# Ledger of designs, part 97: peptides against a protein of PDB entry 6TME

Target 1, 324 residues: chain A of PDB entry 6TME
Amino acid sequence: NRLKRAYIALQAWKKAFYSDPFNTAANWVGPDVCSYKGVFCAPALDDPSVLVVAGIDLNHADIAGYLPPELGLLTDVALFHVNSNRFCGVIPKSLSKLTLMYEFDVSNNRFVGPFPTVALSWPSLKFLDIRYNDFEGKLPPEIFDKDLDAIFLNNNRFESTIPETIGKSTASVVTFAHNKFSGCIPKTIGQMKNLNEIVFIGNNLSGCLPNEIGSLNNVTVFDASSNGFVGSLPSTLSGLANVEQMDFSYNKFTGFVTDNICKLPKLSNFTFSYNFFNGEAQSCVPGSSQEKQFDDTSNCLQNRPNQKSAKECLPVVSRPVDCS
Target 2, 324 residues: chain A of PDB entry 6TME as posed
Amino acid sequence: NRLKRAYIALQAWKKAFYSDPFNTAANWVGPDVCSYKGVFCAPALDDPSVLVVAGIDLNHADIFGYLPPELGLLTDVALFHVNSNRFCGVIPKSLSKLTLMYEFDVSNNRFVGPFPTVALSWPSLKFLDIRYNDFEGKLPPEIFDKDLDAIFLNNNRFESTIPETIGKSTASVVTFAHNKFSGCIPKTIGQMKNLNEIVFIGNNLSGCLPNEIGSLNNVTVFDASSNGFVGSLPSTLSGLANVEQMDFSYNKFTGFVTDNICKLPKLSNFTFSYNFFNGEAQSCVPGSSQEKQFDDTSNCLQNRPNQKSAKECLPVVSRPVDCS

## One batch from the design tools (peptide; made by RFdiffusion4, then SolubleMPNN)

Design b2_p14_5_s3 (from b2_p14_5, 6 letters changed)
Fold by OpenDDE base, seed 3:
Structure b2_p14_5_s3 (fold): chain B 324 residues (1-324), chain A 14 residues (1-14)
Amino acid sequence: as target 1 above (324 residues)
Amino acid sequence: SLTLPELKLTPPPK
């Protein structure tokens, strides 16, 4: 009986709660699991006469606890939303039995350990949100072989390079922000056909920006702020016909910020502050447009306010990194 | 701009 398995799983999970401040699981009593708060039943896909647990929603419950291995008995769950809790430990490998998993949101918790590779085992997964946890180590390259609509990885402890498989991703939104990613952005990034938003904020990324970024015609948000990027901005950024928000602040960029970038047709905000740019086009000057906001603060620009000292600029500007 | 932890960015409708 599928509901009997669900009962075993849910009772094991209730036992794994250390704190339930809103008494969310207070009604998790008895065999009628479909009446449980945050448990949603639906007809089984293989037999519409059979009722199964198809979804879990415990978002914003502030529950402290862990995910027990018995959750692998919830084999009919397609939606698993447990964000904004205090769940700790690792994602159980037993969740590999949840072959219908479509949306998996464990964001804003206290999960630890490596990337939850069990998520890669789900053939139908479309949404993966693991942001705001303590996941660590390398990002598996296979994540980008998944047909995901969104990939939220931000605010974790992920290390190493961004996999070159990123170019295979069909995701519209990808977040890398606030991790420990290092190395260059892969040149394969330009192959991301459906990308609308990508954020790299607050990593240890370095090197030159790949010219292939300019192939991201559907990108509306591109944020590479708070990294170690060097060299000039790629001239191919003029190809970002739909970019609205662009941030390169808090890097080590040099060279000239061109008209071709600042005149992008959809650009509403362009932040390039806290770099070593030694010139900008008039179209890049803050206040030059009513439709566009620019920030050129703390560069090596002449005749601009709030710039770096010559002492800070000269060592960097005199040794431009050639990205060619 | 990072999305807030609580903000579920809905994937674009297919």
Scores: peptide ipSAE 0.027, ipTM 0.675, DockQ to the pose 0.211
Fold by OpenDDE base, seed 5:
Structure b2_p14_5_s3 (fold): chain B 324 residues (1-324), chain A 14 residues (1-14)
Amino acid sequence: as target 1 above (324 residues)
Amino acid sequence: SLTLPELKLTPPPK
């Protein structure tokens, strides 16, 4: 019965293909769905004597098509990897029936519409990759109430603020990059106890960096580049004991880049270029360390190469934003 | 070489 439902689903999906350049679904013929390319069967968790479709891997198949509602018949699927295709349309609400969903990767496709809220219905979801699509609108706050290990949202059309619920996330990796997120980074960010990598690149984020960033003791990568951040770097950034890669470039930061930041014990790369910093400690100077790379390009620093003109600096540096 | 952020941002290699 389960494999018959899977057959119906997979045949409906094959019919929803507009192009299959690599003939990936060429062998998707007949009732033996476990022989289908990119279809993986396993014993059912509730009955080991029953073989079920447990996984789909169509990564890099360049398939053009859509996800038909009949995919909701794949009720035993825990792994759904279809990245690097040309699937379009929306994620079917019928996928709510896939209650075993553990890893969901639809990245690098042509999916549209709002955030796929069906992903929030999966109780056991650990990995969510929806990056490189055309998803739009607000990020649901409830995404961070999920016990996810990774959340990839980058290269979409998401708008509005980052939810304050971010502090509830147990994810080690979160990407917001290349969206249209706006507003401030929530102060609750400091509650992300398991966070290793967070990327905000290329959004419309603004305001001051919250001091609570300094509570991210496990962060190895912090990239806030290409935004509208203002004010000074928080002194609490000295608490980033494990940060290796830090990027604040292409913002509107002002003030002094301190020794306490540039002497962070694990810091290997610190980019603070294309801001309005008016001073830096000697430890922040590019070439001051063999173990650390710094970029101070295009700031308001005295006696440094490749700085902004006094004409560009004076209007900003003379009116620093107070973040206190 | 790609930075760690870039590696996470890029689609999985084909």
Scores: peptide ipSAE 0.030, ipTM 0.705, DockQ to the pose 0.152
Fold by OpenDDE base, seed 1:
Structure b2_p14_5_s3 (fold): chain B 324 residues (1-324), chain A 14 residues (1-14)
Amino acid sequence: as target 1 above (324 residues)
Amino acid sequence: SLTLPELKLTPPPK
């Protein structure tokens, strides 16, 4: 009896609530789980005569608690949305039994521990949002072997390098922002054929940008701001035919910002402030275009306002990093 | 309009 298992799971979860400010689970009484607030039933995929719990939506409920192992009894759940709560602890390994999981959103909670590897066990997973938690350690390379449409990892405690398997990702949107990722962006990034938007903001990434970024023909947003990147911008960035928003601010880039980058056909916003660029093309100058916004603030540019002092620039500009 | 990453980089209200 699937609904009986769901009842056991949902009652165990209600008992795992420390606080329910909106009384979201107030009606979670009795065997009729399909009447529960935030519980959605549908005909089972294997038997349309059987009603099952197919979805959970507890978004914005501000519930404090944890996810008990009994949630593994919700074997028919395809949609699990519990964002903007105060759930703590780890994602239960028992969720491996939720083989129909399609969308998993646990964002904006207080989850801790390593990457929830149970998410990798779901064969049909298309959407993964684990942002705004306290997940830590290495990102499993296998995440990019999944056929995910979106991967939201931002605002966590992930460390180590970005896996080279990133090039296998079919995701249109990937967020790494506000973690502790280190090392270089993998050269395999250029193989992300479906990528529209990628953000690396506020990590400890370093080294040269790989030339292969220029192969990201479908990218509309590329943000690598607030890292430790060095060297010149790759000339291959001229290949970003669809980029609208590009941000390289708050890095250690050097060299010349070229016309072929600033004249990108769909570029609407290009921020390269807070670097050590020692020259820019006239097309990169803020106010040079009505259609494009540029920010060249706090570089080593001559005859531009709000630049770094010669004392700050000279030690860096005189020692260019060769990215060849 | 905000891009999907920008929307996702803003914390949803609690």
Scores: peptide ipSAE 0.072, ipTM 0.803, DockQ to the pose 0.151; fails the geometry check
Fold by OpenDDE base, seed 2:
Structure b2_p14_5_s3 (fold): chain B 324 residues (1-324), chain A 14 residues (1-14)
Amino acid sequence: as target 1 above (324 residues)
Amino acid sequence: SLTLPELKLTPPPK
């Protein structure tokens, strides 16, 4: 009986709660699991006469606890939303039995350990949110072989390089922000067909920006701020016909910010502050447009306010990194 | 829902 398996799983999970401040699981009593708060039943896909647990929604419940291995008995679950809790430990490998998993949100918890590779085992997964946890180590290259609409990885402890498989991603949104990613952005980034928004904020990324970024015709948001990027901005950035928000602040960029970048047709905000740029076109000057906002603060620009001292600029500007 | 980039970098509301 499928509901009997669900009862065993849900009672094991209730026992794994250390704190339930809102008494969310107070009604988790007896065999009628479909009456449980945050448990949603639907007709089974294989037999419409059979009622199964199809979804879990425990969002914002502030529950402290862990995910027990018995959750692998919830084999009919397609929606698993448990964000904004205090769940700790690892994602159970037994969740590989949830072959219908479509949306998996464990964001804003206290999960630890490596990337939850069990998520890669789900053939129908479209939404993966693991942000605001303590996941660590390398990002598996296989994450970008998944047909995901969005990939939220931000605010974790991920390390190593961004996989070259990123170019295979069909995701519209990818967030790497606030991790420990290092190395260069892969040149394969230009192969991302459906990319609208990509965020690299607050990592240890370095090297030159790849010219292939200019192939991202559908990108509306490109944020590479708070990294260790060097060299000049690629001239191919003039190809970003739909970019609205672009941030290169808090890097080590050098050279000249060109008209071809600042005159991008959809550009609304362009922040290139806290770099070592030694010149800008008149179209890049803050206040030069009513439709566009620019920030050129803390560069090596002549005749601009709030610039770095000659002592800070000279050692960097006199030794430009060649990205050719 | 596709949230603005800022909303994507914010914790889900508690």
Scores: peptide ipSAE 0.023, ipTM 0.678, DockQ to the pose 0.149

Design b2_p14_5_s4 (from b2_p14_5, 6 letters changed)
Fold by OpenDDE base, seed 2:
Structure b2_p14_5_s4 (fold): chain B 324 residues (1-324), chain A 14 residues (1-14)
Amino acid sequence: as target 1 above (324 residues)
Amino acid sequence: SPTLPELKLTPPPT
């Protein structure tokens, strides 16, 4: 009986709670698991006469505890939403039995260890949110071979390079922000066909921006701020016909900010502050447009306010990195 | 309206 297996799983999970401040699991008593708060039943996909546990929603319950291996008995679960809790430990490998998993949200918890590779075992997964945890180590290249609509990785402890497989991703939104990613952005980034929004904020990324970024015709948000990028902005950025928000602040960029970038047709906000740019086109000057906002603060620009000193600029500007 | 990345970069309300 599927509901009997669900009862065993849910009772094991209730025993794994250290604190339930809102008494969310207070009614988790007896065999009628479909009456449990945050448990949703539906007809089984293989037999509509059989009722199964199809979803879990414990969002914002502030529950302290862990995920026990008995959760692998919830084999009919397609929706697993447990964000904004205090769950700790690792994602159980036994969740590989949840072959119907469609949406997996464990964001804003205290999960630790490597990337939860069990998520790669789910053939129908479309939504993955693991942000605001303590996941660490390398991002597996296989994450971008998944047909995910969105990939939320921000605010973790991920290290190493961004996989070259990123170009295979069909995701519209990808967040890398606030990790420890290093190395260059892969040239394969230009192959991301459905990309609308990508965020690299607050990593250890370096090198030159790849020219292939200019192939991202559907991108509306591109944020590469708070990294170690060097060289000039690629001239191919003039190809970003739909970019609205662009941020290159807090890097080590040099050279000239061109008219072709600042005149992008959908550009509403362009921040290039806290770099070593030594010139800008008149169209890039803050206040030059009513429709566009620019920030050129703390560069090496002549005749602009709030720029770096000659002492800070000269060592960097006199030795531009060639990205050719 | 906030972009989807901005919304995802903000901590959920406690």
Scores: peptide ipSAE 0.028, ipTM 0.696, DockQ to the pose 0.150; fails the geometry check
Fold by OpenDDE base, seed 4:
Structure b2_p14_5_s4 (fold): chain B 324 residues (1-324), chain A 14 residues (1-14)
Amino acid sequence: as target 1 above (324 residues)
Amino acid sequence: SPTLPELKLTPPPT
């Protein structure tokens, strides 16, 4: 009996709660699991006459606890939303039995350990949100072999390089922000044909930007701020025909910011502040357009306000990194 | 107003 298995799982989970400040699980009593707060039942896909637990929504419940292995008995769950809680520990490997998993949101919790590789076992997964946790170590390359619509990884402890498999991703939105990723952005990034938004904010990324970024014709948001990028901006960025928001601030970029970047047809906001740029086109100057906002603060620009001192600029500008 | 990147970085609303 599927509902009996769900009852065992949900009672084990209730027992794994350390704190339930909103009494969310107060009605988690008795065999009628479909009446439980945050538990959603639907007809089974294989037998419409059978009612099964198809979804969990415990978003914003502030529940402290852990995910017990008995959650692997929820084999009919396609939607698992438990964001904005205080769940700790690891994602149970027993969740590999949830073969219908479609949306998995464990964001804004206290999960620890390596990337939850159990998510890679779900054949139908479309949405993965693990942001605002304490996940650590390397990102598995196989994450980008999944047919995901969105990948939210931001605000974790992930380290090492971004996998070259990123170019295989079909995701429209990917966030890497506020991790410990290092190395270069892979050249394969230009193969992300469905990409609309990508965010690299606040990592240890370095090297030159790959020219292949200019192949991202569907990108509306590109944020690479707060990293260690060097060299000039690629001239191929003129290919970003749909970019609306672009941020390269808080890096170590040098060279000239060109007209072909600042005149991008959909560009609304372009921030390149807190770098070592030594020139900009007139089209890049803040206030030069009514339709576009620019920030050139804290560069090495001549005749612009709020620039770095010659003492700060000269050591960097005199030693440009060749990205060729 | 928050930028689109900032909105994506915040936990999703209910």
Scores: peptide ipSAE 0.024, ipTM 0.665, DockQ to the pose 0.168
Fold by OpenDDE base, seed 1:
Structure b2_p14_5_s4 (fold): chain B 324 residues (1-324), chain A 14 residues (1-14)
Amino acid sequence: as target 1 above (324 residues)
Amino acid sequence: SPTLPELKLTPPPT
């Protein structure tokens, strides 16, 4: 009986709670698991006469505990939302049995260890949110071979380079922010045909921006702030026809911020502060437009306020990185 | 009956 397996799993999970401040699992008593708070039942996909546990929603429950291996008995779960808790440990490998997994949100918890490769085993996964945890190590290249609508990786401990497979992603939103990613952005990024939002904020990324970024025609948000990027902005950024929010602040960029970038037709906010830019077009000047906001603070610009000293600028500006 | 959770594409927190 599927509900009997679910009962075993849910009772094992209740026993794995160290703290339940809102008494969320107080009614998790008896065999009627479909009455449990945060447990959702639906007709089974293979037999509509059979009721199964199809979803879990424990979002914002502040529950401390871990995910026991018995959760692998929840084989009919397609929606697993447990964000904003204090769950710790690793994602159980037994969750590989949840072959219907469609949405997996474990964000804002205390999970540790490597990337939860069990998520790669789910053939129908569309949404993956693992942000605001302590996941570490390399991002598996295979994550971008998944047909995901969104990939939330931000605020973790991921290291190494961004996989070249990123160009295969069909995701509209991808977040790398606040990790320890290093190396260059892969040139394959330009192949992300469905990309609307990408954030690289607060990593150890470096090198030149690839020209292929200019191929991201559907991008509305591009944030590469707080990294170690060098060289000039690619002239191909003039191809970002739909970009609304663009941030290159807190990098080591040099050269001239061109009119073609600042005149992007949908551009609302463009922040390029805290770099080593030595010139900007008049269209890039803060206050030059009523429709666009610019920040040119702390560059090497002449005749602009709040710029770096000549002493800070000269060593960098005199040694431009050739990105050609 | 409680409705299943819906897909929430929440913007990345700033």
Scores: peptide ipSAE 0.025, ipTM 0.696, DockQ to the pose 0.072
Fold by OpenDDE base, seed 5:
Structure b2_p14_5_s4 (fold): chain B 324 residues (1-324), chain A 14 residues (1-14)
Amino acid sequence: as target 1 above (324 residues)
Amino acid sequence: SPTLPELKLTPPPT
């Protein structure tokens, strides 16, 4: 009986709660698991006459605890939403039995260990949110071989380079922000056909921006702020016909910010502050447009307010990194 | 269909 397995799993999970401030699991008593708060039943896909646990929603429950291996008995779960809790430990490998997993949100918890590779075992996974945890180590390249709509990795402890497989991703939204990613952005990034939003904020990324970024015709948000990027902005950024929000602040960029970038047709906000740019087109000047907001603060620009001193600028500006 | 969750990002360090 599927519901009997679900009962075993849910009772094991209730026992794994250290704190349930909102008494979310207070009604988790008896065999009627479909009445449990945050448990959703539906007809089984293989047998409509059989009721199964199809979803879990414990979002914002502030539950402290861990995920016990018995959760692998929830074999009919397609939606697993447990964000904004205090769950700790690792994602159980037993969740590989949840072959119908479609949306997996464990964001804003206290999960630790390596990337939860069990997520890669789910053939139908479309949404993966693991942000705001303590996941560490390398990002598996295989994550981008999955047909995911969104990949949220931000605010973790991920290290190493971004996999070259990123270009295979069909995701509309990808977040790398606030990790420890290092190295260059892969040139394969330009192959991301469905990308709308990508954020690299607050990593240890370095090198030149790849020219292939300019191939991201559908990108509306591109944020590369708070990294170690060097060189000039790629001239190919003029190809970002749909970019609305663009942030290159808090890097080590040099050179000239061109009209072709600042005149992008959908650009609403372009922040390039806290770099070493030594010139900008008139179209890039803050206040030059009513429709566009620019920030040129703390660069090496002449006749602009709030710029770096000549002492700070000269050593960097005189030694531009050639990205060619 | 559930809507994609909003982006939860912290401000970059100043």
Scores: peptide ipSAE 0.022, ipTM 0.655, DockQ to the pose 0.103

